# Ledger of designs, part 22: peptides against a protein of PDB entry 7MKK

Target 1, 71 residues: chain A of PDB entry 7MKK
Amino acid sequence: SMKEKVKAKLVEIRKFVPFIRRVRIDFQDTLSKVQGHRLDALVNLLDREDVSMSSLNKIEVIIDKLRTRFN

## One batch from the design tools (peptide; aimed at target 1 L39 A41 K65 R69)

Design b2_p22_4_s1 (made by RFdiffusion4, then SolubleMPNN; from b2_p22_4, 10 letters changed)
Fold by OpenDDE base, seed 5:
Structure b2_p22_4_s1 (fold): chain B 71 residues (1-71), chain A 22 residues (1-22)
Amino acid sequence: as target 1 above (71 residues)
Amino acid sequence: MDVFSDEEIKLFDELFKEREKE
């Protein structure tokens, strides 16, 4: 079901929460307040259960780009 | 240093705009 697919995607994306937190900390001094807030908001969003597949797909793209740049 | 590219900023904006509509 779509519900099961969303749940599975969310589980996979949540594996990168520690990475996002690390980027936030490591670049805290170089990030603008807006950029820092976006990362914080992203982590908070991933703690929720009511996240759509559309949102999860966008988050995945963002994480992939961050990983490419920051390893 | 701009940590995020224009493309990534756009994705963030789209993400949170969509989230507000959910």
Scores: peptide ipSAE 0.443, ipTM 0.813, DockQ to the pose 0.816
OpenDDE base, seeds 1, 2, 3, 4: peptide ipSAE 0.439, 0.436, 0.440, 0.440; ipTM 0.813, 0.813, 0.815, 0.812

Design b2_p22_4_s2 (made by RFdiffusion4, then SolubleMPNN; from b2_p22_4, 9 letters changed)
Fold by OpenDDE base, seed 2:
Structure b2_p22_4_s2 (fold): chain B 71 residues (1-71), chain A 22 residues (1-22)
Amino acid sequence: as target 1 above (71 residues)
Amino acid sequence: MEVFDEETKKLFDELFEEAKKE
């Protein structure tokens, strides 16, 4: 079902929460306050169970961009 | 420092606007 697909995608995306937290901490002095807040809000969003597939797809793209920029 | 490109900023904006509706 779509619900099962969303749950599976959420589990996969949550594997990157430690990475997002590390970016937030390791680059705290480089990031603007707005960008730091966006990373905090992104982690908080991934703690939710009601995230849509559309949102999860956007988060995946964001994570890929973060990996490119911070690695 | 501005680290995020405009595409990334747009994705965040879209994401958080969508999440407010969920």
Scores: peptide ipSAE 0.656, ipTM 0.890, DockQ to the pose 0.915
OpenDDE base, seeds 1, 3, 4, 5: peptide ipSAE 0.654, 0.655, 0.655, 0.655; ipTM 0.889, 0.890, 0.889, 0.889

Design b2_p22_4_s3 (made by RFdiffusion4, then SolubleMPNN; from b2_p22_4, 9 letters changed)
Fold by OpenDDE base, seed 4:
Structure b2_p22_4_s3 (fold): chain B 71 residues (1-71), chain A 22 residues (1-22)
Amino acid sequence: as target 1 above (71 residues)
Amino acid sequence: MEVFDEEEIKLFDELFEEEKKR
């Protein structure tokens, strides 16, 4: 079902929470307050169970771009 | 250091505005 697809996508994206936290820490002194807050808010959003497929697809694009830059 | 480009900033703004409406 669509609900099962959302749940599966959320489980896969949550595997990158340690990576997002690492980027936030390693660049803490060079990040703007706004950019630091965006990373913190992204992690907090991934703790929710009610995240939409639209939101999960946007989060995946953001993570893929971060992974390309911080490889 | 700018970590996010303009497209990523737009995606964040859209993401958080959508989640505030839920």
Scores: peptide ipSAE 0.460, ipTM 0.852, DockQ to the pose 0.872
OpenDDE base, seeds 1, 2, 3, 5: peptide ipSAE 0.458, 0.451, 0.456, 0.454; ipTM 0.850, 0.850, 0.852, 0.851

Design b2_p22_4_s4 (made by RFdiffusion4, then SolubleMPNN; from b2_p22_4, 10 letters changed)
Fold by OpenDDE base, seed 4:
Structure b2_p22_4_s4 (fold): chain B 71 residues (1-71), chain A 22 residues (1-22)
Amino acid sequence: as target 1 above (71 residues)
Amino acid sequence: MEVFSEEEIKLFDELFEEEKKR
């Protein structure tokens, strides 16, 4: 079902939460205040159980771009 | 310094606007 697919996708994306937190801290002085807050909000969003597949797909694209640019 | 591209900023904006409307 779509619900099962969303749960599976969420589990996979949550594996990158430690990475996002690390980017937020390691680049705190380089990131703008707005971008720092967006990273915090991204982590908080991934703590929710009701995130849509559409949102999870966008998050995946964002994480892929972050992984390319950041350690 | 802006670290994110215009495309990435748009993706963030779309993401958070979508979640606000749900």
Scores: peptide ipSAE 0.536, ipTM 0.868, DockQ to the pose 0.844
OpenDDE base, seeds 1, 2, 3, 5: peptide ipSAE 0.527, 0.531, 0.527, 0.533; ipTM 0.866, 0.867, 0.867, 0.869

Design b2_p22_5 (made by RFdiffusion4)
Pose (drawn by RFdiffusion4):
Structure b2_p22_5 (pose): chain A 71 residues (1-71), chain P 22 residues (1-22)
Amino acid sequence: as target 1 above (71 residues)
Amino acid sequence: EEEEEEAEELNEELDELLEEEE
């Protein structure tokens, strides 16, 4: 059943791509280079679909951890 | 200090994510 379980999460979890993209730009002045890079690779990854469930769970937390460190 | 710690945790988690996806 998992097969699809992914697609669903990716759909919901892609609503934050603009949020992340904003965080990266508004605070390019606040964060490191390696934080800028990893935040870009995060966007690039959320744009694919060969994405593991185990990584989406890691991505939900990473997002909860930016909805509160910024914003 | 708390902000640095949170930044370090975030970096670790992003590394772990990108290593898994590689």

Design b2_p22_5_s1 (made by RFdiffusion4, then SolubleMPNN; from b2_p22_5, 8 letters changed)
Fold by OpenDDE base, seed 2:
Structure b2_p22_5_s1 (fold): chain B 71 residues (1-71), chain A 22 residues (1-22)
Amino acid sequence: as target 1 above (71 residues)
Amino acid sequence: SEEEKEEEELLKLLDELLKEEK
């Protein structure tokens, strides 16, 4: 079902939450306050159970870009 | 929903965060 697909996708994306948290802290001095806040918001978003598949796909792209930009 | 709209805006802002400064 679509519900199960979303749940599985969310589980996979949540594996990157520690990475996002590390970016937030490791690059705190190079990020603006608003950028840091947005990363915090991303982590909070991934704590939700009602994120759509569309949003999860966009988040995956964002995480890939983060991985490229932030070593 | 309004929550979905706010989420979409956040994702747009995060995408902008990743753009190189000009």
Scores: peptide ipSAE 0.263, ipTM 0.738, DockQ to the pose 0.103
OpenDDE base, seeds 1, 3, 4, 5: peptide ipSAE 0.260, 0.260, 0.258, 0.258; ipTM 0.738, 0.737, 0.736, 0.734

Design b2_p22_5_s2 (made by RFdiffusion4, then SolubleMPNN; from b2_p22_5, 8 letters changed)
Fold by OpenDDE base, seed 5:
Structure b2_p22_5_s2 (fold): chain B 71 residues (1-71), chain A 22 residues (1-22)
Amino acid sequence: as target 1 above (71 residues)
Amino acid sequence: SEDEKEQEELLKLLDELLEEEK
């Protein structure tokens, strides 16, 4: 089911939460307050259970971009 | 829902962050 697929995708995406947190902290001084807040919000979003598959797919792309740019 | 729209807006804003030159 789609619900099962979302759950599985969320589990996989959550594996990157430590990385996102590291980016937020390691680059805190070079990020604006707004930029830092948005990264915090991304981490908080991944703690939720009601994230759509569409959002999860977009988050995956964002994480790939973060990896390219910051690590 | 409004919650879903807020999530999508956040993701859009994160894309903007990643497109900025540093």
Scores: peptide ipSAE 0.291, ipTM 0.758, DockQ to the pose 0.080
OpenDDE base, seeds 1, 2, 3, 4: peptide ipSAE 0.285, 0.289, 0.285, 0.289; ipTM 0.762, 0.759, 0.759, 0.757

Design b2_p22_5_s3 (made by RFdiffusion4, then SolubleMPNN; from b2_p22_5, 8 letters changed)
Fold by OpenDDE base, seed 5:
Structure b2_p22_5_s3 (fold): chain B 71 residues (1-71), chain A 22 residues (1-22)
Amino acid sequence: as target 1 above (71 residues)
Amino acid sequence: DEEKKEEEELLKLLDELLEEEK
């Protein structure tokens, strides 16, 4: 079912939450306030249970870009 | 609807940020 697919995708994406938090902290002095806030909001979004598959796919792309830009 | 709209705007803004030159 779509619900099971979303749940599985969410579990996989949540594995990157520690990385996102790390980027936010390690680059806090380099990022603007708004950039830092957006990363915080991304983490908060991944704490939710009502994220759509469409959003999760977009988040995955964002995480890939983060991984490319940040250590 | 508003919460979903805010989420979509956030994802758009994050995507735009990450398209900037390194």
Scores: peptide ipSAE 0.292, ipTM 0.756, DockQ to the pose 0.104
OpenDDE base, seeds 1, 2, 3, 4: peptide ipSAE 0.288, 0.288, 0.286, 0.289; ipTM 0.756, 0.756, 0.756, 0.756

Design b2_p22_5_s4 (made by RFdiffusion4, then SolubleMPNN; from b2_p22_5, 9 letters changed)
Fold by OpenDDE base, seed 3:
Structure b2_p22_5_s4 (fold): chain B 71 residues (1-71), chain A 22 residues (1-22)
Amino acid sequence: as target 1 above (71 residues)
Amino acid sequence: SEEQKELQELNSLLDELLSEES
């Protein structure tokens, strides 16, 4: 079901939460306060259980871009 | 710079994402 697919996707995306947190801290001096806040909000979003598939797909793109720039 | 363009794109994606979940 779609619900099961969303849950599975969320589990996979959550594996990148430690990475996002590291980016937030390691590049704190480079990022603006707004950018830092956005990353914090992204982490908080991934703590939720009601994230849509469309949002998870967007988050995947965001993580890919973060990995490219800050990996 | 290309770096700033990439950051701007990231910011836009984050804004879009977070606005939809708010």
Scores: peptide ipSAE 0.227, ipTM 0.743, DockQ to the pose 0.838
OpenDDE base, seeds 1, 2, 4, 5: peptide ipSAE 0.168, 0.219, 0.165, 0.225; ipTM 0.701, 0.736, 0.698, 0.741

Design b2_p22_6 (made by RFdiffusion4)
Pose (drawn by RFdiffusion4):
Structure b2_p22_6 (pose): chain A 71 residues (1-71), chain P 22 residues (1-22)
Amino acid sequence: as target 1 above (71 residues)
Amino acid sequence: EEEEEEEEELDEELEELLEEEE
């Protein structure tokens, strides 16, 4: 059943791509380069679909951890 | 100090995610 279980989560979770992109730009002045890079790669990854469930769970937490460090 | 700790945790998690995706 997992097969799909992914698609669903990726759909919901892709609603944060603009939020992440905003965080990257508004605070390019506040964060490191390696933070800028990883935040880009995060966007690039959320744009694919060969994405593991194990990584989406890692990505929900990484989002919860930016909805509160910024914003 | 709390903000630095949160930053270090975030960096670590992002690095782990990218290592897994590589």

Design b2_p22_6_s1 (made by RFdiffusion4, then SolubleMPNN; from b2_p22_6, 8 letters changed)
Fold by OpenDDE base, seed 3:
Structure b2_p22_6_s1 (fold): chain B 71 residues (1-71), chain A 22 residues (1-22)
Amino acid sequence: as target 1 above (71 residues)
Amino acid sequence: DEEEKEMKELLELLDELMEEEE
């Protein structure tokens, strides 16, 4: 079902939460306040249970960019 | 909506990250 696909996608994306938290901490002094706030917002969004598939697809692209830049 | 606001901020972060890859 679509609900099952959303849950599976959310589980896969949540595997990167420790990475996002690490980027936020390790680069705290080099990130702007705005960039730091957006990384915090990304983690908070991934803690939600009601995130849409559209949102999860956008988040995946963002995480891929973070991985390219910071790992 | 708070999710819509957060998503807008995340899209802006994505744009900034794309500009620094050029």
Scores: peptide ipSAE 0.112, ipTM 0.653, DockQ to the pose 0.109
OpenDDE base, seeds 1, 2, 4, 5: peptide ipSAE 0.115, 0.089, 0.085, 0.086; ipTM 0.662, 0.634, 0.630, 0.631; seed 1 fails the geometry check

Design b2_p22_6_s2 (made by RFdiffusion4, then SolubleMPNN; from b2_p22_6, 10 letters changed)
Fold by OpenDDE base, seed 2:
Structure b2_p22_6_s2 (fold): chain B 71 residues (1-71), chain A 22 residues (1-22)
Amino acid sequence: as target 1 above (71 residues)
Amino acid sequence: SERKREDEELLKLLDELLEEEK
């Protein structure tokens, strides 16, 4: 079911939460306050279970871009 | 839903910020 697929995708995406947290902290001085806030919001979003598949797919792209920019 | 719209807006803003710095 789509519900099961979402849960599986969420488990995979959550593996990057520590990375997102590290970006937020390690690059705090180079990030604007709004950028930092939005990264915090992203982590908070991933703590939820009610996230759509479309959102999870977009988050995956964002994480890839973060990895490219922040080592 | 409203939550989905809020999530999409956040993700759009993050994506745009990352593209602007490239």
Scores: peptide ipSAE 0.568, ipTM 0.857, DockQ to the pose 0.082
OpenDDE base, seeds 1, 3, 4, 5: peptide ipSAE 0.567, 0.565, 0.566, 0.567; ipTM 0.857, 0.857, 0.856, 0.858

Design b2_p22_6_s3 (made by RFdiffusion4, then SolubleMPNN; from b2_p22_6, 10 letters changed)
Fold by OpenDDE base, seed 3:
Structure b2_p22_6_s3 (fold): chain B 71 residues (1-71), chain A 22 residues (1-22)
Amino acid sequence: as target 1 above (71 residues)
Amino acid sequence: SEEEKEMKELQALLDELMEEEK
């Protein structure tokens, strides 16, 4: 079901929450205030259990770009 | 919705990161 697919995707994406937190802190001096705020918002969003598949797919792209840029 | 607003902000973050890659 779509619900189970969403749950599976969320579990996989949540594995990167520690990475996102580290980027936020380690690169705080090079990130703008708004970029830092957006990273905080990303972490907070991933703490929710009702995120849509559409949102999760977009978040996956964002995390990939973060990994390319900062790891 | 609140999620929609948050996703727009995250899309803006993505756009900025993509621009900085070039």
Scores: peptide ipSAE 0.359, ipTM 0.786, DockQ to the pose 0.109
OpenDDE base, seeds 1, 2, 4, 5: peptide ipSAE 0.357, 0.359, 0.358, 0.358; ipTM 0.785, 0.784, 0.785, 0.785; seed 1 fails the geometry check

Design b2_p22_6_s4 (made by RFdiffusion4, then SolubleMPNN; from b2_p22_6, 7 letters changed)
Fold by OpenDDE base, seed 2:
Structure b2_p22_6_s4 (fold): chain B 71 residues (1-71), chain A 22 residues (1-22)
Amino acid sequence: as target 1 above (71 residues)
Amino acid sequence: SEKEEEEKELLELLDELLEEEK
């Protein structure tokens, strides 16, 4: 079902939450306050259970870009 | 929903965060 697909996708994306948290802290001095806040918001978003598949796909792209930009 | 729109806006802002300076 679509519900199960979303749940599985969310589980996979949540594996990157520690990475996002590390970026937030490791690059705190190079990020603006608003950028840091947005990363915090991303982590909070991934704590939700009602994230759509469309949003999860976008988040995956964002995480890939983060991995490229923030070594 | 309103929450979905807020989520969409956040994702757009995050995408902008990752845009290279031009």
Scores: peptide ipSAE 0.202, ipTM 0.712, DockQ to the pose 0.106
OpenDDE base, seeds 1, 3, 4, 5: peptide ipSAE 0.195, 0.199, 0.200, 0.199; ipTM 0.712, 0.713, 0.715, 0.714; seeds 4, 5 fail the geometry check

Design b2_p22_7 (made by RFdiffusion4)
Pose (drawn by RFdiffusion4):
Structure b2_p22_7 (pose): chain A 71 residues (1-71), chain P 22 residues (1-22)
Amino acid sequence: as target 1 above (71 residues)
Amino acid sequence: EEEEEIDEMLDELEEDLDELEV
């Protein structure tokens, strides 16, 4: 069943790509380089579909952790 | 290999966010 279980979460979770992108630009003045990079690679990854469930769960938390450290 | 590299990068990003000051 998991096969699809992924697609669904990736669809919901891709609604944050603009939010991440904003965070990276508005606060390029606040955050490190290595934070800028990892935030970009995060966007680049969410643009693929060979994405593991185990990493989407890591990514939901990482989003919850920037909906509250910013915003 | 690619999946492991991605997991390592996501773990490092989580640590970076835990250390972030705004």

Design b2_p22_7_s1 (made by RFdiffusion4, then SolubleMPNN; from b2_p22_7, 12 letters changed)
Fold by OpenDDE base, seed 5:
Structure b2_p22_7_s1 (fold): chain B 71 residues (1-71), chain A 22 residues (1-22)
Amino acid sequence: as target 1 above (71 residues)
Amino acid sequence: SKKEQENKLLDELLSLLDSLEV
């Protein structure tokens, strides 16, 4: 079901939470306050269980962008 | 709504990352 797919994708994306936290801390001096705040909000969002597939797909793109910039 | 706020957050973050200078 779609619900099961969402759950599975959420599990996979959550594997990158430590990476996102590392980016937030390691590049805190480079990031603006707003950018840092948005990364914090992203991590908080991933703690939720009611995230849609649409949002998860966007988050995946965000993570890919982070990996490219902060490799 | 919560969904709209969520999308706004993610879209804003995408925009910020695209403009990020490292």
Scores: peptide ipSAE 0.500, ipTM 0.854, DockQ to the pose 0.882
OpenDDE base, seeds 1, 2, 3, 4: peptide ipSAE 0.495, 0.494, 0.490, 0.497; ipTM 0.853, 0.852, 0.852, 0.853

Design b2_p22_7_s2 (made by RFdiffusion4, then SolubleMPNN; from b2_p22_7, 7 letters changed)
Fold by OpenDDE base, seed 3:
Structure b2_p22_7_s2 (fold): chain B 71 residues (1-71), chain A 22 residues (1-22)
Amino acid sequence: as target 1 above (71 residues)
Amino acid sequence: EEKKKVEEMLDELLELLDELEV
């Protein structure tokens, strides 16, 4: 079901929460204030269970961009 | 709606990260 797919995707995306937190801290001087605030908001969003597949797909792209730039 | 705010936040973050790739 779509609900099961969303749950599976959320589990996979949550594996990157430690990475996002690490980027936020290790590159704090490189990130703008607004970028830092949005990364904090992203981490908080991933603690929720009511995240849509659309949002999760966007978050995957965000993580890929972060990995390319900071890892 | 909160759902709309989440999507707007993610879109903004994507744009902000694209600026770092230039």
Scores: peptide ipSAE 0.566, ipTM 0.871, DockQ to the pose 0.640
OpenDDE base, seeds 1, 2, 4, 5: peptide ipSAE 0.557, 0.561, 0.560, 0.566; ipTM 0.869, 0.870, 0.870, 0.870

Design b2_p22_7_s3 (made by RFdiffusion4, then SolubleMPNN; from b2_p22_7, 11 letters changed)
Fold by OpenDDE base, seed 2:
Structure b2_p22_7_s3 (fold): chain B 71 residues (1-71), chain A 22 residues (1-22)
Amino acid sequence: as target 1 above (71 residues)
Amino acid sequence: SEKKKVEELLDQLLEELDNLEV
């Protein structure tokens, strides 16, 4: 079902939460307050259970770009 | 500079984040 697919996608994306947290910490002195807040918000978003497949697909693109730049 | 490149990338990525529907 779509519900099961969303849940599975969320589980896969959550594997990158530690990576996002590391980016937030490693570049803390470079980030503006707004940028830091937005990264925190991204992590908080992934703690939710009501994220749509559309949003998860967009988040995956963001994470892929972060991985390309920050290893 | 690398700092500037990072800031530019983050601005782009965070704009995408702002457009997420929750």
Scores: peptide ipSAE 0.134, ipTM 0.693, DockQ to the pose 0.053
OpenDDE base, seeds 1, 3, 4, 5: peptide ipSAE 0.118, 0.121, 0.122, 0.119; ipTM 0.673, 0.671, 0.673, 0.673; seed 3 fails the geometry check

Design b2_p22_7_s4 (made by RFdiffusion4, then SolubleMPNN; from b2_p22_7, 9 letters changed)
Fold by OpenDDE base, seed 5:
Structure b2_p22_7_s4 (fold): chain B 71 residues (1-71), chain A 22 residues (1-22)
Amino acid sequence: as target 1 above (71 residues)
Amino acid sequence: SEKKRVEEMLDELLELLDNLEV
């Protein structure tokens, strides 16, 4: 079901939470205040269970961009 | 709505990252 797919994707994306937190901290001085705030919000969002598939797909793109830029 | 706010936040973050020079 779609609900199961969402939960499965959420589990996979959550594996990158430590990475996102690390980017937030290691590049705190490089990131703008708004960028840092949005990363904090992203981490908080991933603690929720009611994230849509659309949002999770966007988050996947965000993580890919972060990985490209911050290794 | 909350869903709309989340989507807007993610869109903003995408835009911010696209404008980031590293």
Scores: peptide ipSAE 0.559, ipTM 0.878, DockQ to the pose 0.851
OpenDDE base, seeds 1, 2, 3, 4: peptide ipSAE 0.558, 0.555, 0.556, 0.554; ipTM 0.878, 0.877, 0.877, 0.877

Design b2_p22_8 (made by RFdiffusion4)
Pose (drawn by RFdiffusion4):
Structure b2_p22_8 (pose): chain A 71 residues (1-71), chain P 22 residues (1-22)
Amino acid sequence: as target 1 above (71 residues)
Amino acid sequence: EEEEEEEIDEMLDELEEDLDEL
């Protein structure tokens, strides 16, 4: 059943791509280069669909961790 | 494909550590 279980989470979890992109730009002045890079690769990844469930769970936490470190 | 998945997981762990340092 997991096959789809992914698609669903990627749909919901893609609503934050604009939020991330905003975080990257507004605070390019606050964060490191390696933080800028990993935040870009995060966007590039959320744009694919060969994305593991195990990586989406890591990405939900990472997002919860930037809805509160910023914003 | 497995190597790419491992590289992605390492990058996501490193991004989580970077965010904890903020």

Design b2_p22_8_s1 (made by RFdiffusion4, then SolubleMPNN; from b2_p22_8, 11 letters changed)
Fold by OpenDDE base, seed 5:
Structure b2_p22_8_s1 (fold): chain B 71 residues (1-71), chain A 22 residues (1-22)
Amino acid sequence: as target 1 above (71 residues)
Amino acid sequence: KKKKEEEENKLLDELLELLDSL
């Protein structure tokens, strides 16, 4: 079901939370206040259970961009 | 629900835009 797919996607995306937290801390001095705040908000968002598939797909793109830029 | 989703989408869209500008 779509609900099961969303749950599975969320579990996979959550595996990158430690990475996002690391980026936020390790690159704090190179990030703008706005960028830092939005990364914090992204981490908080991933604690929720009611994230849509469209949002999870966007988050995946964000993570890919972060991985490219920040290793 | 709609308001929360809209705010969530706005956050993600803006973050994408910011990352594209790095």
Scores: peptide ipSAE 0.491, ipTM 0.858, DockQ to the pose 0.874
OpenDDE base, seeds 1, 2, 3, 4: peptide ipSAE 0.483, 0.484, 0.485, 0.485; ipTM 0.856, 0.857, 0.856, 0.856; seed 2 fails the geometry check

Design b2_p22_8_s2 (made by RFdiffusion4, then SolubleMPNN; from b2_p22_8, 8 letters changed)
Fold by OpenDDE base, seed 3:
Structure b2_p22_8_s2 (fold): chain B 71 residues (1-71), chain A 22 residues (1-22)
Amino acid sequence: as target 1 above (71 residues)
Amino acid sequence: KEEEEKKIEEELDELLELLDSL
């Protein structure tokens, strides 16, 4: 079901929460204030259970961009 | 709920744009 797909995607995305936290801290001097704030908000978002597939797909792109730039 | 979801997506779009400017 779509609900199961969303849950599976969320589980996969959550594996990157430690990475996002590391980027936020390790590259704090490189990030702008707004970028840092948005990354904090992203981590908080991933604690929720009601994230849409659309949002999860966007978050995946964000993580890929972070990985390319910072790791 | 729909309004909250829309707000979340807008913030994610803004973050994508911000990251493209790195």
Scores: peptide ipSAE 0.589, ipTM 0.888, DockQ to the pose 0.843
OpenDDE base, seeds 1, 2, 4, 5: peptide ipSAE 0.585, 0.583, 0.577, 0.583; ipTM 0.887, 0.886, 0.884, 0.885; seed 1 fails the geometry check

Design b2_p22_8_s3 (made by RFdiffusion4, then SolubleMPNN; from b2_p22_8, 11 letters changed)
Fold by OpenDDE base, seed 2:
Structure b2_p22_8_s3 (fold): chain B 71 residues (1-71), chain A 22 residues (1-22)
Amino acid sequence: as target 1 above (71 residues)
Amino acid sequence: KEKEEKEVEELLEELLKELDSL
């Protein structure tokens, strides 16, 4: 079911929360204030259970871009 | 919760746009 797929995707995406937190901290001086705020919001979003598959797919792309730019 | 969903969408889209510009 889509519910099961979303749950599985969310579990995989959550594995990158420590990475996102690290980017937020390690590059705090490089990031703009708004970018830092958005990363905080992204981490908070991933605490939720009702994130859509569409959103999770976008978050995966975001993580890939962060990995490319910030190790 | 449509407003909240829109806020999430806008957050993600803005992050994508900014990361594309880095």
Scores: peptide ipSAE 0.643, ipTM 0.904, DockQ to the pose 0.809
OpenDDE base, seeds 1, 3, 4, 5: peptide ipSAE 0.641, 0.642, 0.641, 0.641; ipTM 0.903, 0.903, 0.903, 0.903; seed 4 fails the geometry check

Design b2_p22_8_s4 (made by RFdiffusion4, then SolubleMPNN; from b2_p22_8, 11 letters changed)
Fold by OpenDDE base, seed 2:
Structure b2_p22_8_s4 (fold): chain B 71 residues (1-71), chain A 22 residues (1-22)
Amino acid sequence: as target 1 above (71 residues)
Amino acid sequence: KKKKEEEEEKLLDELLELLDSL
């Protein structure tokens, strides 16, 4: 079901929460204030269980961009 | 729910835009 697919995707995406938190801290001086705020909001979003598949797909792209830019 | 979803999408779109500017 779509519900199960979303749940599985969310579990995989959540594996990167520690990475996102680390980017937020380690690159705090490099990030703009708005970028830092948005990363905090992203982490908060991933605490929820009602995230759509569309959003999860975008978050995956975001994580890939973060990995490219911040190692 | 739709408004919440819209805010969620807006957050992600804004973050994508900001990251593309790095």
Scores: peptide ipSAE 0.499, ipTM 0.857, DockQ to the pose 0.871
OpenDDE base, seeds 1, 3, 4, 5: peptide ipSAE 0.495, 0.494, 0.498, 0.496; ipTM 0.855, 0.855, 0.856, 0.856

## One batch from the design tools (peptide; aimed at target 1 K58 F70)

Design b2_p23_1 (made by RFdiffusion4)
Pose (drawn by RFdiffusion4):
Structure b2_p23_1 (pose): chain A 71 residues (1-71), chain P 23 residues (1-23)
Amino acid sequence: as target 1 above (71 residues)
Amino acid sequence: EELEELDEDLEELEEEVEEEEEE
C-alpha cells in the first residue's frame, strides 16, 4: 500500500516549495552558503518523484524546523 | 545555533539521498 502512500505526502508536502524558496531568498543575507545550497537541493528533490518515504518524513520535520526558525 | 541544527538535518537528508542514488 505504500506505493501510493508516497504520492499523497509529496502532493501535500509540495505546497511548501514556495515557502522554502521564500526562506532562501529573503534570508540569503542571514544564512550560510551551505545552508543556501542544501535548501536549493531540497527544492530540486521535492521536484522529483523517485522520493523515498523515509526521506519525506525527514522533509516534514526539516520543514517544521523552518516554519519556526523563520516565519 | 538553531540554524546549525537545521543544517545538520539537511546534511543528513543529503547523505541519505546520495546513498539512495548510489544504490

